# Peptides against a protein of PDB entry 5T59: the designs that were tried, part 31

Target 1, 112 residues: chain A of PDB entry 5T59
Amino acid sequence: TTPTMQSTSLLTEHLGYPPISLVDDIINAVNEIMYKCTNAMEKYLMQRNIIGKKDFSDEIKIGTAKLESLLENSVDKNFDKLELYVLRNILSIPSDLLEENRFRLLHHEKLV
Target 2, 90 residues: chain B of PDB entry 5T59
Amino acid sequence: EHIRFQRLVQVCNKALEESIRKLQSWEKIHECFPNYGQTREGIENLTVCQQQVIKLWSNLSRVEFDAIFHERSIEEKLNQLDDLINKARS

## One batch from the design tools (peptide; made by RFdiffusion4, then SolubleMPNN)

Design b1_p12_1_s1 (from b1_p12_1, 4 letters changed)
Fold by OpenDDE base, seed 5:
Structure b1_p12_1_s1 (fold): chain B 112 residues (1-112), chain C 90 residues (1-90), chain A 12 residues (1-12)
Amino acid sequence: as target 1 above (112 residues)
Amino acid sequence: as target 2 above (90 residues)
Amino acid sequence: SIELTEEGPSFR
């Protein structure tokens, strides 16, 4: 089920931040890691761009760009799935508890 | 009893593993460097590059995700959420 | 800066 405004509010109160913020952190992190990896690949190969008397710099640049694109597509696909799963199945409140009882429990825990 | 944080870790690992799968394919790597990969030295360089970037991916993701989980106190919060739900059901 | 080496990735 899709998260409701009520569940988002309750979870925000519980977490101290909106549930989506956690997902954003994760996605931002993996994107940063992705580009660090591809940059490192290019740098490594560019340091080894000449074999014999042939310069492979152009091929290396094109090739690493292609790999980056492949990785980008895969990251986008898999972490979109992750976002959906986390928000629906992990950072979620059962529908039957979205009534008075869940709210009461949160208040009770904070007041005790 | 506590299941949500475990699921979070699992789904994160799954996403990371599936994301790096393309780079784990030697065929795909070689296809990107058709002439470079026809040389002995090129093959050696690509092999090392592939292996090390996968390690880098794994290491960076572990460190960064753990940092996020800590900063967000997510294990504690998810455990508390499990407890609250279980309490409500009892 | 992050760099790949034959021995493994390095952080600099």
Scores: peptide ipSAE 0.212, ipTM 0.936, DockQ to the pose 0.021
Fold by OpenDDE base, seed 1:
Structure b1_p12_1_s1 (fold): chain B 112 residues (1-112), chain C 90 residues (1-90), chain A 12 residues (1-12)
Amino acid sequence: as target 1 above (112 residues)
Amino acid sequence: as target 2 above (90 residues)
Amino acid sequence: SIELTEEGPSFR
C-alpha cells in the first residue's frame, strides 16, 4: 500500500518532519560511507601498488572501480527496498486511524 | 507493544548486510585483481584490505545511523506511534 | 580522511 497524503501529513505532524526525510538521511549516509570505503580501499592498495618489479597501479584502479560499481548497485537495490518498506510498513498509519474519529484521537493526544 | 523501531533497525541492518555481501566474497575480490592476486604480497594486501573495509563499513554505518536516529528522535516517535495505534484499536 | 591500515581503519 502506498502512503496517502493524509498519512504523510499526520506523520509529518507527529514526527516534526516528513517521513521521507528520515529515509533521505539514511540513504545519504550510506552513500557517503560507501565512497569512503571504496576510496580507502583504493588508497590502501595504491600504497602497495608495486610488488617486486611490477607496478599494479592500473590494475588496482580498475579493480577498485569494479568493486565500487558492484557496491553502488547493491546499495541502490537494497536501500530502495528499505525506503519502500520503511514508508509503507514502519512510518505508516492504519486505515482505521485515518477515519475521522481516530484522526481526532491523534490530534487530541498531541494537544494533551 | 513497541515494534516499529525494532523493525527499522532490522531493515537497516539487513540492507547494510546485503549491500556489503559482494565485498565479503574473497572470490569476487580476487577476480577484480587477477594479476595482483597472483602474488603472495598481493594476496596478503587484498586480505587485509577486505577485512578492514568491511570493518570500516560496519563501524561507520553504526555510528552514522545511530546519529540519524538520535537526531530524528525516531525511537521515541515510533514508540509513540505504536502507542497511538494500540490505543486507537482498544 | 579515513585510511585503512594493517591494524584497522584510521580516522584523520
Scores: peptide ipSAE 0.206, ipTM 0.936, DockQ to the pose 0.021
Fold by OpenDDE base, seed 4:
Structure b1_p12_1_s1 (fold): chain B 112 residues (1-112), chain C 90 residues (1-90), chain A 12 residues (1-12)
Amino acid sequence: as target 1 above (112 residues)
Amino acid sequence: as target 2 above (90 residues)
Amino acid sequence: SIELTEEGPSFR
């Protein structure tokens, strides 16, 4: 099911932050990690850019850029799926509980 | 009983594993370095690079995601959510 | 900084 404003509000109250904030943290982290990995890869290979008498610096730069793009696409795809799953199936309130009587339970437990 | 946090960990691991899968392909790595990878030394360098970057990916993600989960108290919050939902249904 | 090494990733 799709998250609702009511669900988001209740979860925000429970978590102390909007559910999307957790997802944002995760996505920001993996993006940072991704670029750290590709940068490290490029540096490693650039330290080893000369084989025999041939300089492969240009090929290394182009190649690592291609790998970065490949990784970016994969990260985007998989973490978009993650976002949807988390918001719909983990940080979610079952629809049958989205009633006035059950809403107060969440609110009551927080205030007690 | 408590299922949501376990699912969060699982989906995070899956996303990380699927994301790095392309870099685990030697063929894809080699395709990006067609001439460099035609040399013995180049192949050796690419092999080490591939192995180490995968380890780096794994280590960094573990540390950073654990930090996020801790900072957001997400295990506790999700366990509480499970309990609240179960209580509401009883 | 983070670097790849022969022995493994290094964290600095």
Scores: peptide ipSAE 0.210, ipTM 0.936, DockQ to the pose 0.021
Fold by OpenDDE base, seed 3:
Structure b1_p12_1_s1 (fold): chain B 112 residues (1-112), chain C 90 residues (1-90), chain A 12 residues (1-12)
Amino acid sequence: as target 1 above (112 residues)
Amino acid sequence: as target 2 above (90 residues)
Amino acid sequence: SIELTEEGPSFR
């Protein structure tokens, strides 16, 4: 079930920020981490690019790029699923409670 | 009772674990460096690199996600949401 | 910056 405008408004009021903002933070963080990891991996291997009399720099660059692509694809897939799950099942209000009674309850709790 | 924050942590961990799974495969690592990995020293370097990048992934994600959860006060807010929903149903 | 070492990742 897709979140409604009403649920988004209520959750925004409760959280102090739109639900999507949390997901954005998470996704932005993992993307940053991903590139830090792949960059660190490339640098580590490039510091060890010569074995014997052979320079493996080109192979290392290509290989790390391949690994980066694998990681990117996996991150995209898994965190797209995460976004949907969080917004639909965690940061959500049950449909049966999306009535005046639920709305009044939220306001009441803020005033107490 | 309080279930939403637990689920958030679980789904985050699952996404992180599934995302790094391919890098945990030695075969996949090795195939990206077919000639480099045919040398003894190359194998040693790749082994250390694989272990340390996985560790880096784990450490960075833990620190950053915990910071996000703290800054957004999400555990408290989700617990309150659970309580509000339960109260509305009582 | 962050780099890998034989002993583990290093934060700098």
Scores: peptide ipSAE 0.212, ipTM 0.936, DockQ to the pose 0.021

Design b1_p12_1_s2 (from b1_p12_1, 5 letters changed)
Fold by OpenDDE base, seed 1:
Structure b1_p12_1_s2 (fold): chain B 112 residues (1-112), chain C 90 residues (1-90), chain A 12 residues (1-12)
Amino acid sequence: as target 1 above (112 residues)
Amino acid sequence: as target 2 above (90 residues)
Amino acid sequence: EIELTETGPSYR
């Protein structure tokens, strides 16, 4: 189920930050890593662009761009799934804890 | 008893693994460099490139994700959440 | 900057 506003508020209080912030950090990190990887790949191959009498620079640029696109799409897909799973199943509060009495318990535990 | 952090690590690893899967395919890499990959040197270069990119992906993600988890104190917070839930259900 | 090498990734 989709997180409720109440759940988000409680988790924000517990975590010290909104649950989405963790996911954002993860996604931002993987995107940075992704482009570092593709950039490194391109540079490595461009340093080795001439084989014999042929210059493969154009093919390398196109090829690395294609790989980057493939990686981008895969990252996007898989980390969208991750986001949903984390927010719904990991950073979640069961309905019984959303009841008033259990809500108080959560606050009580924080203050004690 | 504590399960949420383990699940977080698992889904992160899964997402990373699934994301890099296409780069683990030699066929897909070769398809992007059809002429370059027909040369001996090209094949060698692509082979090294593939291996090192995958290693770089793995190493960087491990370091960065661990840093995030530490900065967000997420293991502790998720363990506490597990404890709270278990206590409430008792 | 991150670079690929024959022996492994490197930073500079």
Scores: peptide ipSAE 0.192, ipTM 0.935, DockQ to the pose 0.021
Fold by OpenDDE base, seed 5:
Structure b1_p12_1_s2 (fold): chain B 112 residues (1-112), chain C 90 residues (1-90), chain A 12 residues (1-12)
Amino acid sequence: as target 1 above (112 residues)
Amino acid sequence: as target 2 above (90 residues)
Amino acid sequence: EIELTETGPSYR
């Protein structure tokens, strides 16, 4: 089920930040890593672009771009699933606890 | 008892593993460099490139995700969440 | 800067 406003509020109070912020950090990190990987790959191959008398620079540029696209698509797909799972199943509060009792417990724990 | 953080780590690892799957395919790598990969040196270079980029992916993700988890204190917070839920149900 | 090497990735 989709997180409720109440759940988000309670979790934000507990975490010190909105639950989505954690997911954002993760997604931003993997995107950065992805481009670092593809950039490093292109540079490595471009340093080895000439074999014999043939210059493969154009093929390398096109090829690495294709690989980047493949990786982008896969990252998008899998981390969209991750976002959904984390927000629904990890950073979530059971519906039966989204009552006065849960709220009181959070306040009580902060006071002791 | 404490299950949420374990699940977070698991789902992160799964997403990372599935994301790099295409680059683990030699066939897909070779298809992107059809003429380059017809040379001995080209094959060697692509092989090293494939292996090293996968290692880089793994290493960077480990370091960065651990940093995020630490900065967000997520293990502690998720354990506390588990405890609160268990307490509420007792 | 991150680079691929013959023996493994490096960070500089």
Scores: peptide ipSAE 0.175, ipTM 0.935, DockQ to the pose 0.021
Fold by OpenDDE base, seed 3:
Structure b1_p12_1_s2 (fold): chain B 112 residues (1-112), chain C 90 residues (1-90), chain A 12 residues (1-12)
Amino acid sequence: as target 1 above (112 residues)
Amino acid sequence: as target 2 above (90 residues)
Amino acid sequence: EIELTETGPSYR
């Protein structure tokens, strides 16, 4: 099931931040890491662009761009799945507990 | 009893592993550098790149994700959530 | 800056 406004509010109160904020941090981090990796690879190869009498600079640039695209697609796919799973199954409140009793319990725990 | 944080870690690791899977294929790497990879030195350079990128990916993700988890106190919060849910059911 | 090396990544 998709998260409800009620569950989001309760979790925000519990966490001190909206659940989506955690996911945003994760996704932003992996995207940054991704580009650092591909950039590092390109630089490494560009430092070794001449073999024998041939300059492979153009091929290296094109090739690393292709790998970057490949990685981008994979990251997007897998972390979209991650987002859905986290919000639905980890940062979630079971539907059977989204009753007055659950809310009262959480409120009570904070006051005690 | 406490299951949510473990699941979070597992899902994160799975996403990271699946994301880098294609770069673990030598064939895919070589396809991107068809002429460069026909040279001995090219093969050596690509081999190093492949190995080190995977290592870099793993290291950076570990450091950054751990930092996020710490800053968000997510292990503690998820454990508390598990406890609250279990208490509500008792 | 992050740099790849033959022995591993370098952090600067």
Scores: peptide ipSAE 0.219, ipTM 0.936, DockQ to the pose 0.021
Fold by OpenDDE base, seed 4:
Structure b1_p12_1_s2 (fold): chain B 112 residues (1-112), chain C 90 residues (1-90), chain A 12 residues (1-12)
Amino acid sequence: as target 1 above (112 residues)
Amino acid sequence: as target 2 above (90 residues)
Amino acid sequence: EIELTETGPSYR
């Protein structure tokens, strides 16, 4: 089930922030981690770029860029799925709780 | 009874594991460094690099995601959500 | 700064 405006509002009240904010934090974090990993990898290999008097710097730069792209695509794919799952199945309110009486319950519990 | 936070952790771990899977493939690593990987030293360097980057990925993600979960109080909030839903259905 | 080492990643 796709999140509704009503559920988003209720969850925002409950969480203290919009549900999407949590997902954004997660995605931003993994993206940062991703680039830290690829950067570290490139630096490690560039420190070891000469083998048998041959300079592999260009190959290392190209290769690490390819791996970065590969990882980036995988991250995008998997965390897009994560976003959908979290918003639909975790940070969600069942339809029966979106009725007026259930809404009052949530509001009451928040204020008590 | 409390299921949502567990699911969040699970889906996060799954996404992280699936994302790094390509880098866990030696074949794919080697394909990116076709000539470098034909040398003994190159293979050794790539092996260490692959192992350490995967470790770095795992460690950083654990620390950062735990920090996010803490800052957002998400376990508590999701448990409360579970309780509210269960209460409403009782 | 994060660096890879032969024994593991290092943090600075």
Scores: peptide ipSAE 0.252, ipTM 0.938, DockQ to the pose 0.021

Design b1_p12_1_s3 (from b1_p12_1 with V2I E5T Y11F)
Fold by OpenDDE base, seed 5:
Structure b1_p12_1_s3 (fold): chain B 112 residues (1-112), chain C 90 residues (1-90), chain A 12 residues (1-12)
Amino acid sequence: as target 1 above (112 residues)
Amino acid sequence: as target 2 above (90 residues)
Amino acid sequence: SIELTEEGESFR
């Protein structure tokens, strides 16, 4: 189920930040890592672009771009799933805790 | 008792593993460099490149994700959340 | 091996 506004508020109070912020950090990190990887790959191959008398620079540039696209698509797919899972199943509050009495309990625990 | 942080680590690892899967395919790598990969030296270079990028992916993700988890105190917070839930249900 | 340079990560 989709997180409620109440759940988000309670978790924000508990965490000190909105739940989505954690996911954003993770996704931003993997995107940065992804481009570092593809950049390193291109540089490595471009340093080895000539074999015999043949210059493969153009092929290397195109090829690494294709690999980057493949990785981008996979990252997008898998981390979209991750976002959904984390927000629904990890950073979530069961419905019974959203009832009035248990809602008060969460606030009380923070104050003691 | 404490399950949420474990699940977070698991889902992160799964996402990372599935994301790098295409680059783990030699066929996928080779087909991007059809002429380069027809040379002995090209094959050698691509082989090293593939191995190194996978290692870089693994190492960077470990370091960065651990840093995020630490900065967000997420293990502690998730354990506390588990405790609150368990307490409320007792 | 992997190395970090001012230009980013590289292989060697």
Scores: peptide ipSAE 0.063, ipTM 0.929, DockQ to the pose 0.021
Fold by OpenDDE base, seed 2:
Structure b1_p12_1_s3 (fold): chain B 112 residues (1-112), chain C 90 residues (1-90), chain A 12 residues (1-12)
Amino acid sequence: as target 1 above (112 residues)
Amino acid sequence: as target 2 above (90 residues)
Amino acid sequence: SIELTEEGESFR
């Protein structure tokens, strides 16, 4: 079930930020980490690009780019799933609590 | 009783583990360096590279995600949410 | 080992 505007508002009030903001932080972080990892790989191998008399720089650049693409695809897939799960199952309010009588409880708790 | 934060940690770990899975495949690594990987030194370098990038992935993700969770006070907020829900159902 | 430096990440 997709989160409602009402639940989003309530959660925003509770969290102090929109639920999506947490997900954004996570996704931004993993993307940064991803590129740090691939960059580190490339640098490590480029420091070892010559074996014997052969220079493998071009192959290393292409190869690391392929690995980066592979990782990008996997990150996108898995963290898209994460986003959906978090927003639907973690940062969510059960529908039965979205009724008027239950809304008051949530607001009351905040004001106490 | 408190379940949401645990689930958050679990799903984050799951996503991280599944994301790095392809790089854990030696076959896939080697395929990207067909000629380089035919040399003894190349194989050695790729082996070390693979091991260390996986460690880097793990370490960076741990540090960064923990920082996010702290900055967002998400454990506390999710625990409070659990409590509110449980209270409402009592 | 992995080292984080000002220039980025490096393998050692």
Scores: peptide ipSAE 0.054, ipTM 0.928, DockQ to the pose 0.022
Fold by OpenDDE base, seed 3:
Structure b1_p12_1_s3 (fold): chain B 112 residues (1-112), chain C 90 residues (1-90), chain A 12 residues (1-12)
Amino acid sequence: as target 1 above (112 residues)
Amino acid sequence: as target 2 above (90 residues)
Amino acid sequence: SIELTEEGESFR
């Protein structure tokens, strides 16, 4: 099931921030890490661009760009799945607890 | 009893592992550097590069994700959520 | 040992 406005509100109150904020942090982090990794790879190889009498700089640049694209696609795919899973299954309130009498539980517990 | 934080860690690790999977393939790495990889030194450099980038990926992700989890107090909050849910069902 | 960093190669 998809998150409801009610569950989002309750979780926001509980967490002190909207559930999506956690996911945003995670996704932003992995994207930053991804580019740091590919940048490091390129720099490492560019420091070793000449072998014998041949300069492989162009091939290295193209090759690392290809790897970056490959990694980007994989990150996008897997962390999109992660986002859905986290919001639906981890940062979620079971439907049976969203009924009128049980809906107030989180709020009530916080106030007591 | 407490299950949500464990699941969060698991799904994060899974996403990270699956994301780096293709870089763990020597064949895929080599394909990106067809001529460079035909030299002895090139192969050596690519081998080291592959190993090190995977380590960098792992190390950076560990540090950054742990920082996020700490800053968001997510373990505590998820444990509390589990407790609240269990209490409501009792 | 050789280690990959954001700036390239480092030695430890």
Scores: peptide ipSAE 0.062, ipTM 0.927, DockQ to the pose 0.020
Fold by OpenDDE base, seed 4:
Structure b1_p12_1_s3 (fold): chain B 112 residues (1-112), chain C 90 residues (1-90), chain A 12 residues (1-12)
Amino acid sequence: as target 1 above (112 residues)
Amino acid sequence: as target 2 above (90 residues)
Amino acid sequence: SIELTEEGESFR
C-alpha cells in the first residue's frame, strides 16, 4: 500500500518528523560511507602503486573508479528498495486506523 | 508484538549486505586491476584492500545507523506505533 | 587495521 497524505501527517505528528526524513538520513549516511570506503581503497592502493619498478597509478585510479561506480549502482538499487519498504511497511498506518474513530485514538494518546 | 523496529534493522542490514556484495567478489575486484593483479604483490595488496574496505563498510554503517536510530528515537516510536495499532484492534 | 581520523579514513 502506498503511503497517503493522512498517514504521513499522523506519522509526522507521532515521530516528530516526516517519515521520509529517517530514510533520507539513512541514505545520506550510506552515501557518505560509500565514498569514504572508495577513497580509502584508492589511497591504500596508491601508496602501493609501484610493483617491480612499474607504476600502476593510472590503472589504480581507473580501477577504483570502476569499483566506485559498481558500489554506487548497488547502493542506489538496494536503498531505493529499502526506502519503499520502510515507507510502505514500517512507517505505515493500517487502513483501518485511518478511520475517524481510530484517528481520534491516536490523537488522544498523543495528547495524554 | 513489537515488530516494526526489528524489521527496520533487518531491512537496513539486508540493504547494506547486498550493497557490498559486489566488492566481496574477488573476481570483480581483480577485473578492475587486470595488470596490477597479475603481480604477486598486487594480489596481496588487493586482498588486504578488499578485506579492509569490507570491514570499514561494516563498522561505519553500524556506528552511523545506530546514531541515526538514536537521534530519531525510532525504536521507541515504532514500539509505540505497534502498541497503538494493537490497542486499536483490541 | 582501519583508522578513521579527522583527516579521513585509511588502511594500516
Scores: peptide ipSAE 0.058, ipTM 0.928, DockQ to the pose 0.022

Design b1_p12_1_s4 (from b1_p12_1, 5 letters changed)
Fold by OpenDDE base, seed 2:
Structure b1_p12_1_s4 (fold): chain B 112 residues (1-112), chain C 90 residues (1-90), chain A 12 residues (1-12)
Amino acid sequence: as target 1 above (112 residues)
Amino acid sequence: as target 2 above (90 residues)
Amino acid sequence: SIELTETGPSFR
């Protein structure tokens, strides 16, 4: 079930921030981590780019870029799934509670 | 009784684990460095690199996600949400 | 800065 405007409003009131904000934080964090990892990998290998008489700098740059792409694709896929799951199943209010009387209860608990 | 935060942690861990899966494949790593990986020294470097980047991934994600969860007070908020839902159903 | 080392990642 897709989150409703009502549920979003109630959750925003409860959380003190919109539910999507948590997901945004998570996604932003993993993206930052991802690039830190790939950058660190490239740097490590570039410090070891000469083997014997051969310079593998170009291959290292291309190779790490490929790995970065693979990681990007995987991160995008898996954290898109995460976003959907979190917003639909974790940061959600059951449909049976999305009624006037239930809204009052949740609102009352917040105000008391 | 409190289930939402546990689920959040689980889904985060799953996403992180699945995301790093490709880098855990030696075959995938080697394919990206076909000539470099044909040298003894290159293989050694790639092996260490693979191991350490996975470790870095794990460590950074743990620290950053815990920070987010703390800053957002999400465990408390999700527990409260569980309680509110249970109360509403009683 | 973050660097990979032979013994593990270093955080600076």
Scores: peptide ipSAE 0.213, ipTM 0.937, DockQ to the pose 0.021
Fold by OpenDDE base, seed 5:
Structure b1_p12_1_s4 (fold): chain B 112 residues (1-112), chain C 90 residues (1-90), chain A 12 residues (1-12)
Amino acid sequence: as target 1 above (112 residues)
Amino acid sequence: as target 2 above (90 residues)
Amino acid sequence: SIELTETGPSFR
């Protein structure tokens, strides 16, 4: 099921932030990690770019760029799936409770 | 009883594992460095690089995701959500 | 700064 505006509002009240904010944090984090990894890989190999008096710098730069692209594509695909799953199945309210019952419970908990 | 946070952790781990799968392929790594990988030293360097970048990926993701979960109090909030839903249905 | 080493990633 697709998240509704009502569900988003109720969850925002419960969480203290919109559900999408959590997903954004996760995706931003993995993207940062991804580029840190590829950058570290390039630096490591560039420190070892000469073998037998042959300079492989150009090949290393191109190769690491290709690996970065592969990782980017994989991250995009898998974390798009993650976003969909989290918003639909984890940060969600069952439709039968998207009436006065869930709303009342949330307010009741705040008052107690 | 409490299931949502467990699912969150599971889906995060799955996404991380699937994302790094391409870098776990030696064949794909080698294909990116066809001449460099034809040398003994090149193979050694690529091997170490591959192993360490995977470790870096794992370590950084663990630390950063745990920090996010803590800052957002998501375990507590999801447990409370489970409890509220269960209470409403009882 | 983060670097790869022969023994593992280094955090600086």
Scores: peptide ipSAE 0.214, ipTM 0.937, DockQ to the pose 0.021
Fold by OpenDDE base, seed 4:
Structure b1_p12_1_s4 (fold): chain B 112 residues (1-112), chain C 90 residues (1-90), chain A 12 residues (1-12)
Amino acid sequence: as target 1 above (112 residues)
Amino acid sequence: as target 2 above (90 residues)
Amino acid sequence: SIELTETGPSFR
């Protein structure tokens, strides 16, 4: 199901932060990791750019850029799915509980 | 009883695994370096590079995601959420 | 720094 404003508010109160903030942290992290990986690949290969009498520096730069693009597309696709799943199925409140009763329980637990 | 945090870990792992899938393909790697990969030494370098970057991906993601989960206290919060929901339905 | 090596990756 699609998250509602009410569920977001309740979850924000419970978590101490909006649910989307967790997803943002995850996505930001994987993006950072992604570029660290591709950068490391390029550096590794550029240290080994000459084979025999041939310099493959240009090919390495182009090739690593292509791999980066490939990885970017995959990351975007899979973590978009992750975002949707997390917000709808993990950081979610069943619709039948989106009532005053659930809200009361949340406040009770918070105050105890 | 407690299911949400387990699901979070699972979906994160799945997303990470699926994201790195293309780099696990030797064909995809080789296609990006058509001439470099025609040399013996180039193949060796690409092989090592591929293996090491996958390990780097795995290690970095583990460390960073664990840090996020800790900073957000997400296991505790999700367990509490499970408990609250179960209690509400009782 | 983060680098790939023959024996394994180094990071942080």
Scores: peptide ipSAE 0.213, ipTM 0.938, DockQ to the pose 0.022; fails the geometry check
Fold by OpenDDE base, seed 1:
Structure b1_p12_1_s4 (fold): chain B 112 residues (1-112), chain C 90 residues (1-90), chain A 12 residues (1-12)
Amino acid sequence: as target 1 above (112 residues)
Amino acid sequence: as target 2 above (90 residues)
Amino acid sequence: SIELTETGPSFR
């Protein structure tokens, strides 16, 4: 099921922020972590770029870029799934609670 | 009774685990460094690099996600949501 | 900055 405007409003009131904000924080965090990891990997290998008499700097740069791309694609795929799951199944309100009487219940519980 | 926060943690862990899966493959790592990985020292360096980056991924994600969950008070809010739903259905 | 080391990641 897709979140409704009513559900979003109620959850925003309950959370103190829109549900999407949590997902945004998570996605932003993993993106930052991703680039920190790839950068650290590149730096580590670039410090060890010479083996014997050969300089592998170019290969290291290309290789780490490839790994970064692989990681980016995987992060995008998996966290898109996460976003959908969180918004549909975790930060969701059952339809029966969206009825008028149940709406009052949610509002009442907040005020009491 | 309280299930939503547990599910959040589970889905986050799953996404993180699946995202790093490619880097856990030695074959994938080696393929990116075909000549470097033909040297003894290169293999050693790549091995250490792979192990450490996976640890870094795990550690950073744990710290950052826990911080987000705390800042958003999400465990408390999701528990409250569970309670509200349970009350409405009782 | 964050660096990888032989014994583990380093946080600076």
Scores: peptide ipSAE 0.205, ipTM 0.937, DockQ to the pose 0.021

